# Peptides against a protein of PDB entry 2Q3Z: the designs that were tried, part 31

Target 1, 272 residues: chain A of PDB entry 2Q3Z
Amino acid sequence: YVLTQQGFIYQGSAKFIKNIPWNFGQFEDGILDICLILLDVNPKFLKNAGRDCSRRSSPVYVGRVVSGMVNCNDDQGVLLGRWDNNYGDGVSPMSWIGSVDILRRWKNHGCQRVKYGQCWVFAAVACTVLRCLGIPTRVVTNYNSAHDQNSNLLIEYFRNEFGEIQGDKSEMIWNFHCWVESWMTRPDLQPGYEGWQALDPTPQEKSEGTYCCGPVPVRAIKEGDLSTKYDAPFVFAEVNADVVDWIQQDDGSVHKSINRSLIVGLKISTKS
Target 2, 254 residues: chain A of PDB entry 2Q3Z as posed
Amino acid sequence: YVLTQQGFIYQGSAKFIKNIPWNFGQFQDGILDICLILLDVNPKFLKNAGRDCSRRSSPVYVGRVGSGMVNCNDDQGVLLGRWDNNYGDGVSPMSWIGSVDILRRWKNHGCQRVKYGQCWVFAAVACTVLRCLGIPTRVVTNYNSAHDSNLLIEYFRNSEMIWNFHCWVESWMTRPDLQPGYEGWQALDPTPQEKSEGTYCCGPVPVRAIKEGDLSTKYDAPFVFAEVNADVVDWIQKSINRSLIVGLKISTKS

## One batch from the design tools (peptide; made by RFdiffusion4, then SolubleMPNN)

Design b1_p10_8_s3 (from b1_p10_8, 5 letters changed)
Fold by OpenDDE base, seed 3:
Structure b1_p10_8_s3 (fold): chain B 272 residues (1-272), chain A 10 residues (1-10)
Amino acid sequence: as target 1 above (272 residues)
Amino acid sequence: APVQKPIGEP
């Protein structure tokens, strides 16, 4: 989880699992230095360098910073996400074969955001950075991954009497989504929450005002402890959200229906 | 290509 520089990232769908090779390259020349630059341009360092540096011994703190800094939202972060198939002014997310080129491009262009990433690119770069910083980390793929936007642990669709989706589909389920799990102790939590912690660097929702997510104990998610820092409800929903259809009738009545055809969550962790 | 996309969309 620290020494492996080459691995695979799982993609596709629950029915058609695919993988790609990925070069994490955490020991390639200059990559550690770039990871340190990433820490030195984070908003917390810029606000109070001494306080930020004093907290870098905490993998909880560092993990949360890295989660925020891998995306360019809110800061001088590494990657700009794009999903609309218009990549002509950058690099297609599908073209990347490793983290090293991304990190080098970011640094070499004065910490300007690299175009473009999608979830596995964000996760892979985060994995590289965390490994560089000595935090055991793996990429995780979750199939049928929910994006809960209103923190109610539901994916809600409004439908007419014919079952057609009405209005803007704000909430969604991804065919797959990638994030990372990092191994760390959690001295900030009750005993037993050490081990794998979920971190999500893809900019989906703000956490404490920043597009970041986690760390949250994988155990807490499995046990349904949604009070656990950080972002337990969001990560829980990614893997466990229920899908609800609100069926609207012409008379203005609304019927709530559980959509059992959409099963959220099938998480696969990588060994390498 | 294995693009991340909403379920039910191309």
Scores: peptide ipSAE 0.295, ipTM 0.852, DockQ to the pose 0.572
Fold by OpenDDE base, seed 2:
Structure b1_p10_8_s3 (fold): chain B 272 residues (1-272), chain A 10 residues (1-10)
Amino acid sequence: as target 1 above (272 residues)
Amino acid sequence: APVQKPIGEP
């Protein structure tokens, strides 16, 4: 998980799983230096360099910083996300074949955000960076991945009498979503939460005011311990949210449907 | 498809 420079990222849908090859390239020339630059331009370093540096021995701290810095939201981060199929002013997320070119572009352009990424691009770059920093990391794909926006562990759809979805479709389920899992101890938590920790660098929700996510113990997610830092409810919802349909009738009555045929979450962890 | 997108009306 540290030494492997090439691997596969799973994509597609739950019914039609696909993969792409990806060059993580964590040992390629200059990549470690770029990862160190990434740390040195993070908001915490800029605010207090000594404090930030003193905490870099913690993979928990570093993981959280990296999850925030892989996206360009709120900082001088690496990638700008885009999902509207309008990529003409940059590079299509589908065009990337590895993390190295992305990181080099970012650095070579004065830490200017690279256009564009989607979930697997964010995850793959995070994986590269974390591996460079000596943190065993793998890319994870979750099919039917929920994006809970209100921390209620639900994906809610509002429908009229005709079954048409009404209102803002802000809460959604992705066909697939990628993030990373990193292996680390959790001395900041009660014993037993060492091991794989989920980190999500795709800018979906703010955590403590920054678009970052994790680390959260995979065990905590599995056991439903939503009190564990960081961002357990969000990550839990990605893989376990219930889907609720609210059907409003003309008389003002509301019908609630839970647990549709669509099942949230099918997580696949990579071995490379 | 390799493109990440919302699942339509679930």
Scores: peptide ipSAE 0.300, ipTM 0.858, DockQ to the pose 0.519
Fold by OpenDDE base, seed 1:
Structure b1_p10_8_s3 (fold): chain B 272 residues (1-272), chain A 10 residues (1-10)
Amino acid sequence: as target 1 above (272 residues)
Amino acid sequence: APVQKPIGEP
């Protein structure tokens, strides 16, 4: 989880699992220096360098910073996400074979955001950075992964009396989603939450005003402790959200549809 | 290609 530079990332769908080889390359020349630059351009450092540096001994703090800095939302972060299949002004997310080229491009272009990433690219870069910083980290793939936007632990679909979807829904279920799990102690929590912590660098939701997610104990998610910082409800929903199809009548009344077979969540944690 | 995409009825 720290020493492995080559690995696999799982993709595809729950029924048709695929993988790609990935070069994490955390020990390649200059990569550690780039990871340090990433820390030195983070908003917390720019606001108060002394305070930021004093907190870099905490993998909890560093993990949260990295989750925010791997995406370029709100800061000088590494990657710009794009999902609309229009990649002509950059590099297709599917073209990347490792984190090293991405990080080098970012640094060599004055910390300008790299175009483009999707979830596995964000996760893989975060994995590289965290490993560089001495934090044991693995990529996780979750099939049928929910994106809950209103923190109700539901993915809700609204239909008219004819079963037609009403309005654009921001909530969705991904065929797959990738994030990372990092091993750390949690002195900021009650005892027993040490171990794997979920971190999600894909810019899905804001946490405390920044597109970042975690760390949250995998144990807390498994046990349903939604009070656990950081972002337990969101990460819980990714793997456990209930899907509800609503039928809205002309009078405004709403009832649940009887036919929903989609199950959220099939998590695979990698060893590389 | 293993593109991340929404799934479901919508």
Scores: peptide ipSAE 0.328, ipTM 0.863, DockQ to the pose 0.548
Fold by OpenDDE base, seed 4:
Structure b1_p10_8_s3 (fold): chain B 272 residues (1-272), chain A 10 residues (1-10)
Amino acid sequence: as target 1 above (272 residues)
Amino acid sequence: APVQKPIGEP
């Protein structure tokens, strides 16, 4: 996983799976130096350099820092996310073919956020950075990926009698979502949680005040151990949330739609 | 439309 510089990222939908080629480029000239700059501009380093540096031997610590720093939310991070199809003042997320150009642009513009990314761009850049830092990492794609905003493990839609969505549309299911899994030991947890850890650099929810996610043991998600740090409920919901589609009638009655059988979660991991 | 999008949204 550390040695592969070229790969594929899965996209599309559960019914129509697609992939794109991606150049991770972790061994290209200057990329390691850029990854080190990323660590040196993180908020924890700026607050206490000695403490931050002393913790960089921990892939758990580094993974969490990278998850936060790949997005530009709350820090001098790499990428600004955008999903509204208005990319005229930057680069369309769909235009990127690798992590190298993104990282070089970020560094060359004084660590100014690069416009723009979506989930696979965030994941791919995180994968590059983590691999540069010697952490075995792979990009994963989850189809029908839930974004739970209220930590109830449910995605709820409210519709009128005409099927029109009412109220806030904040809770949603992505056609697909990408994040990374990194291999590490978890000495900060009980025994048995070593192995693949999920990390999500897409700025979806705040974790301990920062837009970051993980690391959380993939095993914990599979077993439903929601008490496991970090962010187990959120990652669990991405792959296992229940979907409820409510129909609101004029009389104030609410009924579950019988026509919606949306299943959350179909995770594909690369095996190279 | 973006590649990543809500299910059921354009």
Scores: peptide ipSAE 0.323, ipTM 0.854, DockQ to the pose 0.530

Design b1_p10_8_s4 (from b1_p10_8, 3 letters changed)
Fold by OpenDDE base, seed 2:
Structure b1_p10_8_s4 (fold): chain B 272 residues (1-272), chain A 10 residues (1-10)
Amino acid sequence: as target 1 above (272 residues)
Amino acid sequence: PPVQKPIGTP
């Protein structure tokens, strides 16, 4: 998980799983230096360099910083996300074949955000960076991945009597979503939460004011311990949210129906 | 397609 430079990232849908090859390239020339630059331009370093540096021995701290810095939201991060199929002013997320070119572009352009990424691109770059920093990391794909925006562990759809979805479709389910899991101890938590920790660098929700996510113990998610740092409810919802349909009738009555046809979450961890 | 996209409630 540190030494492997090439691997596969799973994509597609739960019914039609696909994969793409990806060059993580964590040992390619200059990549470690770029990862160090990434740390040196993070908001915490800029605010207090000494404090930031003193905490870089913690994979928990570093993981959280990396999850925030892989996206360009709120900082001088690496990638700008885009999902509207309008990529003409940059590089299509589907065009990337590895992390190295992305990181080099970012660095070579003065830490200017690279256009564009989607979930697997964010995850793959995070994986590269974390591996460079000596943190065992793998890309994870979750099919039917929920994006809970209000921390209620539900994906809620509002429909009219005709079954048409009404309002802002802000809460959604992705056909697939990628993030990373990193292996680390959690001395900041009670014993037993060492091991794989989920980190999500795709800018979906803010955590403590920054678009970042994790680390949160995979065990905590599995056991439903939503009190664990960091962002357990969000990550839990990605893989376990319930889907609720609200049907509003003409008389103003609302019918609640849990969607039984759609199962949120099917997580696949990579071995590369 | 490999594109990440929202899925509607079936």
Scores: peptide ipSAE 0.297, ipTM 0.866, DockQ to the pose 0.517
Fold by OpenDDE base, seed 1:
Structure b1_p10_8_s4 (fold): chain B 272 residues (1-272), chain A 10 residues (1-10)
Amino acid sequence: as target 1 above (272 residues)
Amino acid sequence: PPVQKPIGTP
């Protein structure tokens, strides 16, 4: 989880699992230096360098910073996400074979955001950075992964009496989604929450005003402790959200559709 | 392709 530089990232769908090889390359020349630059350009450092540096001994703090800095939302972060299949002005997310080229491009272009990433790219870069910083980290793939936007632990679809979807589908379920789990103690929590912590660098929802997610104990998610910082409800929903298909009548009343077979969540934690 | 995408609804 720290020493391995080459691994696999799982993709595809729940029924048709695929994988790609990935070079994390945390020990390649200059990569550690780039990771340190990433810390030195984070908003918290720019606001108060002394305070930021004093907190870098905490993997909880560092993990949260990295989750925010791997995406370029709100800061000088590494990657710009794009999902619309229009990648002509950059590099297709599918073209990357490792984290090293991405990080080098970012640094060599003055910390300009790299185009483009999707979830596994964000996760892989975060994994590289965290490993560089001495935090045991692995990539996780979750099939049928929910994106809950309103923190109600539901993915809701609204239909008219004819079964037609009404309004924009703001909430969604991904065919797959990737994030990372990092091993750390949680002195900021009640005893028993040490171990694997979920961190999600893909810019899906804001946490305390920044596109970041976690760390949250995997144990807390498993046990349904949604009060646990950080972002337990969101991560819980990724793997456990209920899907509700509503039928809306002309009078405004709603009732649940009797036909919904989609199940959220099939998590695979990788060793690589 | 291994592209991340929303699962379609009926």
Scores: peptide ipSAE 0.317, ipTM 0.867, DockQ to the pose 0.529
Fold by OpenDDE base, seed 3:
Structure b1_p10_8_s4 (fold): chain B 272 residues (1-272), chain A 10 residues (1-10)
Amino acid sequence: as target 1 above (272 residues)
Amino acid sequence: PPVQKPIGTP
């Protein structure tokens, strides 16, 4: 989880699992230095360098910073996400074969955001950075991954009487989504929450004002402890959200129906 | 292609 530089990232769908090879390259020349630059340009460092540096011994703190800095939202982060198939002014997310080129491009262009990433690219870069910083980390793929936007642990669809989705579909389920799990102790939590912690660098929702997510104990998610820092409800929903259809009738009545055809969550963690 | 996309979209 620290030494492996080459691995596979799982993609596709629950029914058609695919993988791609990925070069994490955490030991390639200059990569550690770039990871340190990433820390030195984070908003917390810029606000109070001494305070930020004093907290870098905490993998909890560092993990959260990295989660925020791998995306360019809110800061001088590494990657700009794009999902609309218009990548002509950058590099297609599907073109990347490793983290090294991304990180080098970011650094070499004065910490300007690299175009473009999608979830596995964000996760892979985060994995590289965290490994560089000595935090055991693996990429995780979750199929049928929910994006809960209103923190109610539901994915809600509004439908007319014919079952057609009405309005803007804000909440969604990804065919797959990638994030990382990092191994760390959690001295900030009750005993037993050490171990794998979920971190999500893809900019989906803000956490404490920043597009970041986690760390949250995988155990807490499995046990349904949604009070656990950080972002337990969001991560829980990614793997466990219920899908609800609100069926509207012409008379203005609304019927709530559980959608059993959309099953959220099938998480696969990688060994390498 | 292994593109991340919402379920139900091409």
Scores: peptide ipSAE 0.306, ipTM 0.858, DockQ to the pose 0.572
Fold by OpenDDE base, seed 4:
Structure b1_p10_8_s4 (fold): chain B 272 residues (1-272), chain A 10 residues (1-10)
Amino acid sequence: as target 1 above (272 residues)
Amino acid sequence: PPVQKPIGTP
C-alpha cells in the first residue's frame, strides 16, 4: 500500500459503480517535503512544537493530524470542500487526476487552501500524505453513506401527506463517500484493535473541536464497539445508520413510510 | 456525473 503510486477510486452509486484513475504520487519529487510542511503548520505544532514532534512516531497521532490538515477547516489545511457546482474561482473537484498537483499548489501558494475538493479528493490526498509518511493506507468508498449530525445513528426524514420534505433537514445520505483506512497498531486501546483504522479527512463533523475523524479500528465498527476512540459512532453511522422516513399528517400524527427501503452502507476497499 | 450528491432528498 505504501509503494503503489497509481490506483483507482470508486465513485458513482451503488447501482452504477464507476471508478477513476488516480495518481497518488507519494514518491514524486518534493512530495515528502510538502507532507513535512503539512505537519509543521498543524495547530498542535504551532502550540507546542516539541510535544508535537515527540508524538510523530505514533501513526495514531499522525493519522489524526493528517485527517484534520487535509481539509482547510480550522487550520492552514490543504483543501476547501465545495458541493454546489460553483467552481469558477478554482478547480472543479472532478478535474483532479492526482494528489501531486494539489499538494504542490498548496505549498507553492504559501499553504493557502486549494479550491476545490470533494470526498474522494480529500481521501486521495490523505492517502498520499499517509503513504509518504510510511503509513500503509488505502482509499475506501462507501455507497449510500450516511452523514449523521446528531449522533443518534439514524437518518430521519420528515414529509407531509403529499410527500414533501418538511424543514431544513441537514442529515443526509451521500450517493457515495470516500475516506481512508490505514494500517497501524493501537497501543492506546485494548488488545485486538490493531489493523485497519478508518480516517475521514472530509470536513463533515467536528471531533474534539476540529474537523477530523479517526483513527477508529475497522474491527470496532464491525463489532459495534461505539466507545472506541476516535469517532466510532460517526463512522459506524456512515456504514450502518438506519433510515427512517416519517409522514406527518394534518392531525399531527407521524407514521413510518413503508415505501423506503434505502440501505445504508456498501463499502469497497482496494485490495492492492 | 461522479459528483458526490445527497440521495433521498428531492
Scores: peptide ipSAE 0.319, ipTM 0.865, DockQ to the pose 0.563

## One batch from the design tools (peptide; made by RFdiffusion4, then SolubleMPNN)

Design b1_p11_1_s1 (from b1_p11_1, 5 letters changed)
Fold by OpenDDE base, seed 5:
Structure b1_p11_1_s1 (fold): chain B 272 residues (1-272), chain A 11 residues (1-11)
Amino acid sequence: as target 1 above (272 residues)
Amino acid sequence: SLAQEPASSSD
């Protein structure tokens, strides 16, 4: 994991699985220095440098910082997300072939956000940074990935009497979503939660006021231990949310229907 | 598409 510089990222849909080659490039010239700059511009360092530096020996701490700093939300982070197919003022997310160019652009432009990323770009950059910092990390793809916004472990659609979706699709299911899993001990948890930890650098929901996610033990997600820090309910919902339709009738009554046609979650972990 | 997008019934 730490030693591999080239790999594949899975994309597409559950029915049409695709992959792209990706250059993680964690050992390319200057990349480690850029990763250190990323740490030195994080909000926790700016608030208290001594405290931040004293905690950099913890992969739990560093992982959480990196998940927040790979996106530019709330800080001087690396990437700006965009999903509206309007990329003319930047680089299309689909054009990236590696993390190195992204990180170099970020640094060379005075730590200004790079336009643009989507989930796999965020995940890939996070993977590069974490690997640079000596944390074994892999990219994960989840097909039919849920984005639960209200922490109820459901994807809720509001529908009229004709079954047509009403209002803004705040909650949604992505065709695919990417995040990272990092190997670390969890001395901050009860025994048995060492191993793979999910981290999500794509800005989806705030955790403790910052767009970051994890680390959360993959074991906790598998076992449904939603009390486990960090962000277990959110990550659980990405892979296990149930889909519910709220159907409003003409009389103003609303009935709940379980949508069995939408199955959330098909996770693929990379081997390298 | 390689873009991240809402899941469809064809997915």
Scores: peptide ipSAE 0.334, ipTM 0.861, DockQ to the pose 0.537
Fold by OpenDDE base, seed 2:
Structure b1_p11_1_s1 (fold): chain B 272 residues (1-272), chain A 11 residues (1-11)
Amino acid sequence: as target 1 above (272 residues)
Amino acid sequence: SLAQEPASSSD
């Protein structure tokens, strides 16, 4: 996990699992220095350097900072996400083969956001950074991954009388989503939540006003302890949300139907 | 596609 510089990232769909090779490159020249720059440009450092530095001994704190700084939302973070297939003014997310080029581009351009990333690119860069900082980390892929926007643990679709989905699909299920799991103790929690912690650097929802997610114990997600910081409801929903169809009837009534054909969550953790 | 996309209703 810390020593592996090359690996695979899982993509595709639950029915058609694919993988790509990825160079994490955490020991390549200058990458550690870039990771330290990433810490030194984070909003918490800029606000209070002494306080930020004093907290860098905590992998919980560092993990949360990295989750926020891998995306460029709200800060001088590394990557700009884009999903609309319009990549002509940057690099297509599908063109990246490793984290090293991304991190070098970011640093070499004065910490300007790199165009563009999608979930696996965010996750892979986060994995590189966390490994550089000595935190055992792996990329995780979840197929049929839910994005719950209102923390109700549901993906809600509004449908007309014909069953057609109406409105902005604000809540959605991704064919796949990637994040990272990092190994750390959780002295900030009750005993037993040490081990793998989920961190999601893809800008999906704001946590405490910043596009970041986690760390949350994988155990808490498995046990349904949604009170566990950070962002347990969101991460729980990614892997366990139920799908609900709200169907408008001809009389103006709304029928609630549980969509049993859409099963959220099939998590694959990488072995390296 | 290798892109992240909305899950198809058939998946």
Scores: peptide ipSAE 0.332, ipTM 0.863, DockQ to the pose 0.524
Fold by OpenDDE base, seed 1:
Structure b1_p11_1_s1 (fold): chain B 272 residues (1-272), chain A 11 residues (1-11)
Amino acid sequence: as target 1 above (272 residues)
Amino acid sequence: SLAQEPASSSD
């Protein structure tokens, strides 16, 4: 996990699993320095350098900072996300083969956001940074991954009387989504939540006002402990959300139907 | 595609 510089990232769909080779490159020249720059430009450092530095011994704190700084939302973070297939003013997310070029581009352009990333790019860069900082980390792929926007643990579709989806899908299920799991103790939680912690650097939802997610114990997600910081409901929904259809009738009544055809969550953790 | 996309209803 810390020593492996090359690996595979799983992509595609639950029915058609694919992978790509990825160079994490956490020990390549200058990468550690770039990871330190990433910490030194984070909003918490800029607000109070002494307080930020005093907390860098905590993998919980560092993991949360890295989750926020891998995306460029709210800060001078590394990557700008884009999903509309219009990449002509940057680099297509599908063209990246490793984290090293991304991090070098970010640093060499004065910490300007790199265009563009999608989930696996965010996850892979976060994995590189966390490994570089000595935190055991792996990329995780979840097939049929839910994005719950209202924290109700549901993916909700509004349908007309004929079952046709109405309006823009605010909530969605991705064919796949990638994030990272990092190994750490959780002295800030009750005993038993040590081990793998989920962190999601893809800018999906705000946590405490910043586009970041986690760390949350993988155990808490498995046990359904949604009170566990950080962001347990959101990460739980990614892997376990139920799909609900709200069917509007002509009389203005709304019928709730459980959609059993859409199964959320098939998580694959990388072994390297 | 290798891109992240909305899941199809058949997946």
Scores: peptide ipSAE 0.324, ipTM 0.860, DockQ to the pose 0.516
Fold by OpenDDE base, seed 3:
Structure b1_p11_1_s1 (fold): chain B 272 residues (1-272), chain A 11 residues (1-11)
Amino acid sequence: as target 1 above (272 residues)
Amino acid sequence: SLAQEPASSSD
């Protein structure tokens, strides 16, 4: 994990699994220094440097900071996300082959956000940064990954009598989503939640007012312990949300139907 | 595509 500079990231769909080679490059020249700059421009450091620095011995704290700082939402973070296929004013997310160029571009442009990332780019950069900081980290891919916006563990669609989706799709399921898992102890939790912790650097939902997610014990997600900090309901929904159709009838009645054709969650973790 | 996209109802 910490020592592996090259790896694969899984992409595509549950039916058509793909992978790309990725250079994490955590030992390349200047990358550690860039990771330290990332910590030194985080909002918590800017608010109280002494308090932030005193907490950098905690992988839980650092992981949460990195999750927030890999995206440029709310701060001087590394990457701007874009999903609309309009990348002409930047670099297509599909063009990246490693984290090193992204981090160097960010630093060399005065910590300006790099255009553009999608989930695997965010995850890969976070993986590099966390590895640089000595935190064992791997990229994880989840196929049919839910984005729950209201923390109800449901993906809800409104449909007409013909089954056509009505209105703006607030909630969605991705063909795939990537995040990271980091190995750490959880002295801030009850015993037994040490080990792999999920962290999501893709800006999806705010956690405590910042676009960040985790760390949450992978065990807590597997056991359905939604009380476990941080962001257990959101990460649980990514892998376990139920899909519900609200079907409107001509008489104005609404029928609730469980959509069994959309099965959320197929998680693949890398061994390296 | 290698892009992240909304899942289709057939996925």
Scores: peptide ipSAE 0.328, ipTM 0.861, DockQ to the pose 0.515

